# Peptides against a protein of PDB entry 6B4J: the designs that were tried, part 74

Target 1, 315 residues: chain A of PDB entry 6B4J
Amino acid sequence: DITMQWYQQLQDASMQCVLTFEGLTNSKDSQAKKIKMDLQKAATIPVSQISTIAGSKLKEIFDKIHSLLSGKPVQSGGRSVSVTLNPQGLDFVQYKLAEKFVKQGEEEVASHHEAAFPIAVVASGIWELHPRVGDLILAHLHKKCPYSVPFYPTFKEGMALEDYQRMLGYQVKDSKVEQQDNFLKRMSGMIRLYAAIIQLRWPYGNRQEIHPHGLNHGWRWLAQILNMEPLSDVTATLLFDFLEVCGNALMKQYQVQFWKMLILIKEDYFPRIEAITSSGQMGSFIRLKQFLEKCLQHKDIPVPKGFLTSSFWRS

## One batch from the design tools (peptide; aimed at target 1 W219 K260 L264)

Design b1_p28_8_s4 (made by RFdiffusion4, then SolubleMPNN; from b1_p28_8, 15 letters changed)
Fold by OpenDDE base, seed 1:
Structure b1_p28_8_s4 (fold): chain B 315 residues (1-315), chain A 28 residues (1-28)
Amino acid sequence: as target 1 above (315 residues)
Amino acid sequence: KKEELEKIRKELQEELERLEEEELELRQ
């Protein structure tokens, strides 16, 4: 499976990245620990400051992240911080930055869907300038949300149930598995972030360049999902989330082909989702159904709520 | 209707295969 090979390559690259900065992370030296913490804060705090408030503020955040990744000193916590403070500083910062973007999908976007767009446009812009950060974003995203690949992890003989649950993307703490609603909420946030990334370009970059991970990956994702057996509640939830966020962009890009795909979802795939949907899970199914019916009836996919407009960038 | 759906499925599969090939080429 080509998709699984790609997934494994991303995970291997991510693991290799972790190994490259293990000296920094495992150091018992007080100064090294301080540098690590300063670098971690410098990488993650700007991402946490991303908001829907003003385009000017978003640009400042972008410039700060880009400066840090470029080896320039940045102010963080009242200190001047640079990746040059440690030979492993750049790799560490790239990894932690990518991890933080995905975490914002998992937490912030999960709670506030509109937050996907400002986070995604920064992530896309940084990815354009720093491809390794993009690869690490994918690695973190796909590990936390295998459905973003997409694939459904399988239980292997001899595997512990908790390990399987973690592979599925569940959090397991003190031998307690995460509740299904919380799990789906986190997965939704990550899928929405991904769907936003693949369609957004940083407006102050070189727009002549090809998107580093564009809408073609969205088309691939849909195609792959439709070739998979639906998973109870998960497929209906994430398919809705994906289409709500990037369906308009896909419609504009693929036009007639997009509508053929949407018909295939409605006429062929929907009955398969319905067949595995219990009465307690009808909420996600109904949302998807209503969305598809409305879109097919109107021959239009609405622009998602929170989509960044020209007025946002002038603020 | 069934024939039309099968045609759509085939077209979608062909597009998927094309995209996968392009991704492989980019990785080489």
Scores: peptide ipSAE 0.150, ipTM 0.762, DockQ to the pose 0.661
OpenDDE base, seeds 2, 3, 4, 5: peptide ipSAE 0.142, 0.151, 0.145, 0.162; ipTM 0.762, 0.769, 0.763, 0.773; seeds 2, 3, 4, 5 fail the geometry check

## One batch from the design tools (peptide; aimed at target 1 K260 M261 L264 D268)

Design b1_p29_1 (made by RFdiffusion4)
Pose (drawn by RFdiffusion4):
Structure b1_p29_1 (pose): chain A 315 residues (1-315), chain P 29 residues (1-29)
Amino acid sequence: as target 1 above (315 residues)
Amino acid sequence: EEEEELEEIREEIEELEEELAEETEEEEE
């Protein structure tokens, strides 16, 4: 409940932001749409540009967003734009910027697991300089993936199925329901991004402040889900690609206590899945063992493939 | 004996989770 109460605090806090700019979106004038068009454009593209080439150019995207959020003018396609045009624009850009980070994790990181880090460092940096943006990220990240909270949505009695699948985060339309394969990845990429944000820190600017969403939330996440019964395919999958990304940072921080948590899922939580999962979905549960049978005996959890090296920063 | 050792490890994990949740609430204040 401490978590579910905190879960609601962010959700209804985001709905307050959905209304604070109410009128900027619900506007049909020509100029009214041009403004709504140029802001969302110049605020959600730099996030899409976040590449793995170098941290040298990764700073440009960070500065371009810091200037845009802090009110300074920003060079866009054609003429420069700024938030000072409209008082509602700031509380609007912060909304659309937050959704893009999770969206970039939704599509890109789900397919390309390594791009989770170059995106997370910019987000973990912008979260410091502007905490308001972070709560909005925790807002969107939580509804599109309630498994990141983590809370498994229970079945409310007397309700149709298509109503329930939407609560699980499946993308559904009038008649189309998102397959399970093209769904499981959209959740992986989200928590792989979440597992990266909590362990990375923006290097530049020399800040003595602390990480806004510390690695502590990585421990509670593993603990909060390992104390409850696992879902068949979702848990064994998400439990793997979270440890592959943040298992190295947690091993260093919580040295022995983290190892105890691992030798528990090995002999106490693995059986909790072997019976829950049918023979047609053991694919996830198998990767989870192949991951630990090594890590437990190697006494090491490999650094996540795609970690930003020193070469990436200087270069 | 193995199940008792596992239950002890589970309790230690729950205690550490509660301690970290209290530290997080203090940092938010």

Design b1_p29_1_s1 (made by RFdiffusion4, then SolubleMPNN; from b1_p29_1, 15 letters changed)
Fold by OpenDDE base, seed 2:
Structure b1_p29_1_s1 (fold): chain B 315 residues (1-315), chain A 29 residues (1-29)
Amino acid sequence: as target 1 above (315 residues)
Amino acid sequence: SRKEELEKMRKEIEELLEKLQKEELERRA
């Protein structure tokens, strides 16, 4: 399977990246530890500062991240920090930056869906200039949310239940598995972030260039989902999340073909979701149903709430 | 029949997927 090969390649690249900066991360030297912490803060703090408040602030954050990745010194915690402080500095920063973007999907977007757009536009812009960061974003995303690939991990003979749960994306702490609602919330955040990334371009970049990971991956994701047996609650939840965020963009891009996709989802795939939906899971199912029916009836998908407007960029 | 129409739609979705995948491979090469 080409998709699984792609998944594995990204995971391998991510693992190799970790090995590359192992010297920095495992060093017992006080100076190396200090550098590590400074670089980690420089990579992650700007991402945490991303907000929906003003386009000008977002540009400042973008410029800071780009400067750091370009080997320029940046101010962080009252100190001048550069990836040149250590030979493994760039690899470490790229990895931690990518990890932080995904973490913002998992945490911030999960709690505030509208946050997907400012985070995604920065991520997309950085990805355009620094492809390795994009690959690492995918690697982190795929590992935490296999459904973003998409694939559903399978239980293998001899596997511990906890390991299987982790493969599915559940957090397991002290032999306690994460509650389903919390799990779905985190997965939703990551899917929404991904759906935003594939449609957004940094407005101050060369927009004539092809998106590094564009809407074609949205079509791929939907097509692959339709070829998979639905999972209880998960499929209905994430399919809704995905369509709510990028459905309008897909409609504009693929037009008549997109409407065929929605018809197929509603008439062919939806009954399969219904068949595995319990009475306690009707919320996600009903939400998806209503969304599909409304879109098909009106022949329109609304622009998602929180979508960045021209006025945002002038602020 | 509606079933046949849906089958046709599925085929068209897959055809577009194949096209997009080919284009992506060409872009990355």
Scores: peptide ipSAE 0.653, ipTM 0.959, DockQ to the pose 0.769
OpenDDE base, seeds 1, 3, 4, 5: peptide ipSAE 0.649, 0.644, 0.640, 0.648; ipTM 0.959, 0.958, 0.957, 0.959

Design b1_p29_1_s2 (made by RFdiffusion4, then SolubleMPNN; from b1_p29_1, 15 letters changed)
Fold by OpenDDE base, seed 1:
Structure b1_p29_1_s2 (fold): chain B 315 residues (1-315), chain A 29 residues (1-29)
Amino acid sequence: as target 1 above (315 residues)
Amino acid sequence: SRKEELEKIREEIKEEEKRLMEEELARRA
């Protein structure tokens, strides 16, 4: 399967990246530990500062991240920090930065859906300038949320139940699996972030360049989902999340073909989701139903709440 | 039939997916 091969390649690249900076991460040297911590903070703190407040602030954050990745010194925690402080510094920072973007999807976007857009536009802009960061974002995202690929991990003979649960994206702590609602919330956040990334371009970049991971991947994701058997609660939840965030963009891009896809979702795929939906899962199902019906009735998909406007960039 | 129309749509979606992925591969080459 081409998709699984691509997924595996991403995971392999991510693993190789980890191996590349192993010397930095495993060092017992006090100075190396300090550098590691400084680099980690420099990579992650700016991402945590991303907000919907002002475009000017977002630009400052972007510039800081880009400067760090470009080998320039940046101020972090009252110190001058540079990836040049260690030969493995750049790889480490790229990995931690990518990990942090995905974590913001998992945590911040999960709780505040509007946060997807400012995070995504920074991620997209950084990806354009630093392709390796983009690949690592995909690697982290797809590992934490296999549904973003999409695929559903399968239980293999001899596999521990906990390992299977982790493969499915569940957090397992002290032999306790994460509650379904929390799991879906995290998955939703990551899917929403992904759906935002594939449609957003950094406005201060070279817009003549092709998006490094654009809406064609949105079409692919939907096409593949529609050819998969639905998973209870998960499919309804994530399909809604995806369409709510990037449906308008897909509609504008693919027009008539997208509406055909939406018809197929409503008339062919939705009944399959219904067939596996229990009474306790009706919330996600009803939400998807209402969304599809509204979109088809009005022949329009609304711009998602939190979408960045021209006024945002002038602030 | 409506069923046949939906199957046609399904095939069109797959064809478009293939086209888009081929274009992506061409851009990366």
Scores: peptide ipSAE 0.656, ipTM 0.957, DockQ to the pose 0.815
OpenDDE base, seeds 2, 3, 4, 5: peptide ipSAE 0.619, 0.635, 0.597, 0.625; ipTM 0.947, 0.950, 0.941, 0.949

Design b1_p29_1_s3 (made by RFdiffusion4, then SolubleMPNN; from b1_p29_1, 15 letters changed)
Fold by OpenDDE base, seed 5:
Structure b1_p29_1_s3 (fold): chain B 315 residues (1-315), chain A 29 residues (1-29)
Amino acid sequence: as target 1 above (315 residues)
Amino acid sequence: SREEELKKMREEILKAQEELEKEELERRE
């Protein structure tokens, strides 16, 4: 399976990355520990500072991240920090940065859907300049949200229930599995972030270049979802999230072909979703249905709330 | 029939998806 091969390749690359900087992370040397912490902060703090407030601030954050990844010293926590401080510094920073982007999807976007866009545009811009960061973003995303691949993990004989739950993306702490609503919220955040990344370009980059992971991957994702048996509650939820965020962009890009996709969802895929939807899970299904019906009726998909406008970049 | 049309559409979408995935893998190798 091509999709699973891609998934595994990214996971392997991520694992190899971790092994590469293991010397840095496992060092007991006080200086190495300090460097690690400084690099970790330098990689993650700027991402946490991303907000919808002003385009100028977003540019500053982007420039800081890019500078760090480029081997330039950056100020972090009142200190000058550079990836050159350790031979494994760059790999470590790339990994932690990518992890942080996904975490912002999992946490910030999950709670505030509009936050997807400023985070995504920075991630996209960094990905364009630093492809390895992009691959690591995907690796982290896929691991936390297999539905972003997409695939639905299956229970294997001899597998512990907790391990299966983790494979599905659930958090399991102290033998307690995450509540379904919280799980879906986190998954939604990550899918929304992904949907935003694939459509956004950093406005100060070379926009003539092809997006490193563009809308074609949005089409791929939808196609793959539609060719899979739906998962109860999950498929309806995430399909809605994805279409709400990137549906307008996909519509503009694929035009008639995209509308055929929507028709296929409504007429062919909905019955399959409905068949596995319990009475208690009708909320997600109804939301998706209403969204698609509205879009088909109006022959338009609205620009998502929080989409970055020209006025944002002038601020 | 409409069902046949939808089936055809699904097959077309599937084919397009497989091609995109193949291209992506080739680019990463």
Scores: peptide ipSAE 0.240, ipTM 0.819, DockQ to the pose 0.718
OpenDDE base, seeds 1, 2, 3, 4: peptide ipSAE 0.218, 0.229, 0.212, 0.217; ipTM 0.811, 0.820, 0.805, 0.803; seed 2 fails the geometry check

Design b1_p29_1_s4 (made by RFdiffusion4, then SolubleMPNN; from b1_p29_1, 18 letters changed)
Fold by OpenDDE base, seed 5:
Structure b1_p29_1_s4 (fold): chain B 315 residues (1-315), chain A 29 residues (1-29)
Amino acid sequence: as target 1 above (315 residues)
Amino acid sequence: SRKEELEKMRKEILEQQKKLEQEELERRA
């Protein structure tokens, strides 16, 4: 399967990245530890500062991240920090930065859906300038949320239940599996972030260039989902999340073809989702149904709440 | 039939996907 091969390549690349900076992360030297911590903070703190408040602040954050990745010194925690402080510094920062973007998906976006857009536009802009960060974002995202690939992990003979649960994206701590609602919330956040990334371009970049991971991947995702047997509660939830965030953009890009996609979801895929939906899981199904019915009735998909406007960038 | 129409739509979606994949490969080359 080409998709699974691609997924595995991403995971292998991510693993190789970890191995490349192992010297930095495993060093017992006090100076190396200090550098590691400084680099980690420099990579992650700016991402955590991303907010919906002002475009100017977002630009400052972007510039700081870009500067760091470009080998320039940046101020972090009152110190001058540069990836040049260690030979593995750049790889480490790229990895931690990518990890942090995905973490903001599973935490911040999960709790505040509108946060997807400012995070995504920064991620997209950084990806455009630093392709390796983008690949690492995908690696982290797809590992935490296989449904973003999409694929549904299967239980293999001899596999521990906990390992299977982790493969599905569940957090397992002290032999306790994450509650379904929390799991879906995190998955929703990551899917929403992904859906935002594939449609957004950093407004201060070279917009004439092709998006490094654009809406064509949105089409692919939907097409692949439609060719998969639905998973109980998960498919309905994430399909809604995806369409709510990037449906308007996909509509504008693919027009009539996208409406055919929506018709297929409503008329062909819904019965399959319904067949596996229990009475206790009807909420996600109903939400998706209502969304699609509204969109098809109005022949329009609304711009998602939190979408960044021109006024945001002037603030 | 509506079923046949939906199957046609499915084929068109897959064709569109293949086209987009090819375009992406060409862009990365």
Scores: peptide ipSAE 0.509, ipTM 0.924, DockQ to the pose 0.749
OpenDDE base, seeds 1, 2, 3, 4: peptide ipSAE 0.500, 0.506, 0.490, 0.489; ipTM 0.920, 0.923, 0.918, 0.917

Design b1_p29_2 (made by RFdiffusion4)
Pose (drawn by RFdiffusion4):
Structure b1_p29_2 (pose): chain A 315 residues (1-315), chain P 29 residues (1-29)
Amino acid sequence: as target 1 above (315 residues)
Amino acid sequence: EEELEEIREEIEELQEELEEEDEEEEEEE
């Protein structure tokens, strides 16, 4: 409940932000749409540009967003734009910027696991300078993936199925329901991004402040889900690509206490899945063992493939 | 089995301590 209460605090806090700019979106004038068009454009593209080439150019995207959020003018396609045009624009850009980080994790990181880090460092950096943006990231991240909270949505009695599948985060339309394969990845990429944000820190600017969403939330996540019964395919999958991304940082921080958590899922939580999962979905549960059978005996959890090296920063 | 239960309890105790530290940090903000 401490978590579910905190879960609601962010959600209804985001709905307050959906209304604070109410009128900027619900406007049909010509100029009214041009403004709504140029802001969302110059605020959600730099996030899409976030590449793995170098941290040198990764700073441009960070500065371009810091200037845009802090109110300074920003060079866009054609003429420069700024938030000072409209008082509602700031509380609007922060909304659309937050959704893009999760969205970039939704599509890109789900397919390309390594791009989770170059995106997370810009997000873990912008979270410091502007905490308001972070709560909005925790807002969208949580609804599109309630498994990141983590809380498994229970079945409310007397309700149709298509109503329930939406609560699980499946993308559904009038008649189309998102397949399970093309769904499981959209959740992997989300928590792989979440597992990266909590362990990375923006290097530049020399800040003595602390990480806004510390690695502590990585421990509670593993603990909060390992104390409850696992879902068949979702848990064994999400439990793996979270440890592959943040298992190295947690091993260093919570040295022995993290190892105890691992030798628990090895002999206490694995059986909790072997019966729950049918023979047609053991694919996820198998990767989870192949991941631990090594890590437990190697006394090491490999650094996540795609970690930003020193060469990436200087270069 | 007893060692596993002890590990469970240690994990829950550490989870509560970390939640209290986070709540203190949020209040300071």

Design b1_p29_2_s1 (made by RFdiffusion4, then SolubleMPNN; from b1_p29_2, 15 letters changed)
Fold by OpenDDE base, seed 5:
Structure b1_p29_2_s1 (fold): chain B 315 residues (1-315), chain A 29 residues (1-29)
Amino acid sequence: as target 1 above (315 residues)
Amino acid sequence: SEELKKIREELEEALKKLEEEELKRRAER
C-alpha cells in the first residue's frame, strides 16, 4: 500500500528527528535543561498567539518563527533565544513547532473552526521556507489523526485494546478512553487545519513557487477516502469538515472534475456511509447530506467562515 | 452507473499518480 508506505516514511523521519535531539531532551545538565525550555517556549508561544484579530500581528508572529528557524536570535520570555545555543537546537525547534501547529488544530480549531485559517496560513508559509517543518507537521498530524492520511487503523491479533484505541487517535488516560464526541471534535479540528493548509499561501512569500503541499493533496485525500470503506461516524464527520473548509478551493481548481467527484459522493459513496450509520450517528450523515445537496443544487461551494480576506491583511 | 465507474477510475488513477510523485520527491530529499 503506497499510502501506508508514505505514512511510515513520515513516521520514521519523525522518529529519527527525535533521536537526533535526544541529547538535548534527556540531558540532566542544568544549562541544557534551560536551553531546552527556552527553545521550546520560543517554538510554541508564537503559535499559541496566532489569532484572527489582525493581519499585522499575524505577520509579526510569522516573522518571529521564521527568524528562529533561520538561526537568528528572538526574544522569548524576556530572553534572547537562538537555535544555535545547542547543536540539536534546530531539530528540536522544528519538531516542537510542528507539534504545536498540529496541537492548535487539535485544540483551538476543534473549538473554534474559524481559527483554522490564521494558523494554517502561518503553517503554510513556514512550510514553504522550511520544508522539514512541513514534513514534521504531516508526521504529527497523521499520527494523531490517521484519517488525515487517510487510513483506518485495524485491530491486529494480540493487540491491547488501549493500543488500538490510541492508533485510532483516541486519548487514553488512566485506562479511560476519550469520549466519542471529544475524539471527533479533535479529529475535526485537525482535518480542518489540514484542509486550510493545503489551500493557503502566505501572502508575503514568493507566490510564484508551487505550494509545498497544495490542493493536489486534497484531491488525493478525497480519492483515497472514496476508495476506502467508510468508518462509522468518522467518515461522514471528517468528509464534511474537509469539504466545508477546502471545497470552495477544490471547486475553483478542479472545476468539472470536482463536481463529478461530488456526484460520486452523493450517488455512490453515500449509500456506503448510510449502511454503516447507526440511528445515533445520523447527525453527521445528515449534515454531510444537506451540505452536498445544497452545493449540488446551487452549483457552488461557499467560502468557509473565517477565510482570510484582503481587509484582514490590511489590519 | 457507467459514468460513476469512470469517475471512480479517474480518481484512482489520479491518486496513484500523486502518491508515486510524492514518494519520488521524498526519496530525492
Scores: peptide ipSAE 0.222, ipTM 0.807, DockQ to the pose 0.590
OpenDDE base, seeds 1, 2, 3, 4: peptide ipSAE 0.215, 0.194, 0.216, 0.220; ipTM 0.806, 0.798, 0.811, 0.815

Design b1_p29_2_s2 (made by RFdiffusion4, then SolubleMPNN; from b1_p29_2, 12 letters changed)
Fold by OpenDDE base, seed 1:
Structure b1_p29_2_s2 (fold): chain B 315 residues (1-315), chain A 29 residues (1-29)
Amino acid sequence: as target 1 above (315 residues)
Amino acid sequence: KEELEEIRKELKEKQEELEKEELERREKR
């Protein structure tokens, strides 16, 4: 399976990155610890400051992140911080930055769906300039949300139940598994972030270049989902989230072919979702149903709420 | 039913096209 091979390569690259900066992360030296903390803050705080308020503010955040990744000193916590402070500083910052983008999907986007767009456009723009950050974003995203690949982790012989639950993306703390609603909320946030990334380009970059991870991956995601057996509640939830965020972009890109795919989803795949949907899961099912019916009836997929307009970039 | 099979075929062909393009892009990087 080419997709699984690609997934494994991403995970291997991420693991190799962690090993590369292990000296920085495991150091007991007070100065190294200080550098680590300063670099971690410099990488993560700007991402947490991303908001829907103004395009100018978003540009400032982007420029700060790009400057840090370019080896330039940046102000963080009242200090001048640079990746050059440690030989492993760049790898560490790239990893932590990528991790933070995915975490914003998991937390911020999960609670505020419209936050996907400003986060995603910064992530896409940084990815264009720093491909390694993009690969690490995918590695973190796909590990936390295997449904973003998509694949469904399988229980292996001899595997602990908790480890299987973690592979599925559940948080397990003190032998207590995360509640299904919280799990789906986090997965939704990550899927929405991914769906936003694959369609957005940083407006101040070279727009003539091909998107580093564009809408072709959206088509692939849908195609793969359609070839998989649906999971109870999960498939209906995430398919809706994906289509709500990037359906309009896919429609514009693939036109008639996308509508054919949407018909296949409605007529062939949706009944399979229905067959596994319990009475307690009708919310996600009904939401997907209504979305598909509305889109097919109107022959249009709406631009998602929170999509960044030209007016946003002039603010 | 026949129409859905045709759609499945076209979907597969498009997927193969996009996969080929992606592989070509990766080989050039």
Scores: peptide ipSAE 0.422, ipTM 0.881, DockQ to the pose 0.869
OpenDDE base, seeds 2, 3, 4, 5: peptide ipSAE 0.403, 0.403, 0.418, 0.428; ipTM 0.872, 0.871, 0.877, 0.883; seeds 4, 5 fail the geometry check

Design b1_p29_2_s3 (made by RFdiffusion4, then SolubleMPNN; from b1_p29_2, 16 letters changed)
Fold by OpenDDE base, seed 3:
Structure b1_p29_2_s3 (fold): chain B 315 residues (1-315), chain A 29 residues (1-29)
Amino acid sequence: as target 1 above (315 residues)
Amino acid sequence: SEELEKIRKELEEELKKLQEEELKLRELR
């Protein structure tokens, strides 16, 4: 399976990255610890500052992240910080930055769906200039949300239940598994972020270049989902999230082919979702149903709430 | 369905091409 090979390749690259900067992360030297903390803050704080307030502020954040990744000194916590402070500094920063983008999907976007767009446009722009960061974003995303690949992890003989739950994306702390609602919120946030990334381009970059991970991956994701057996509650939830965020963009890009896909979802795949949906899980199912019916009836998918407009970039 | 499988295969081929292109771009840097 080419999809699983891609997944594994990204995970391997991520693991190799961790091994590369292990010296920095495991050092007991006081100076190395200081450098690590400074680099970690420099990589993550700008991402946490991303907001829907103004395009000018977003540009400043982007420029700061790009400068850091380019080996230039940046101000962080009142200090000058550079990846050149340690030989493993760049790898460490790329890894932590990518991790933070995914965490913003998991946390911020999960709670505030509109936040997906400003985070995604920065991530897309950074990915264009720093492909390794993009690969690491995918690696982190796929690890936390296997449904973003997509694949459904399977229980293997001899596997501990907790390990299986973690593979499915659940948080397990003190032998307590995460509640389903919280799990779905986190997964939704990550899928929405991904759906935003694949359709957005940084407006101050070279727009003539091909998107490093564009809408064709969205089309692939849909095709793969439809070729899989649905998972109870999860598939209905995430399919809705994905289509709500990038359905309009896919419609514009793929035109008639998109509508054929949507009809296929409604007529062929939707009954399969229904067959595995319990009475207690009907909420996600009904939401997807209503969305599909509305879109098919109107022959339109609305622009998602929070989509960045020209007015945003002039602010 | 056969149609879905066709779409999947086409997209997999496209993905492979994109991956190859990305590798080439990295080598040029």
Scores: peptide ipSAE 0.052, ipTM 0.675, DockQ to the pose 0.180
OpenDDE base, seeds 1, 2, 4, 5: peptide ipSAE 0.029, 0.042, 0.029, 0.043; ipTM 0.560, 0.687, 0.546, 0.674; seeds 1, 4, 5 fail the geometry check

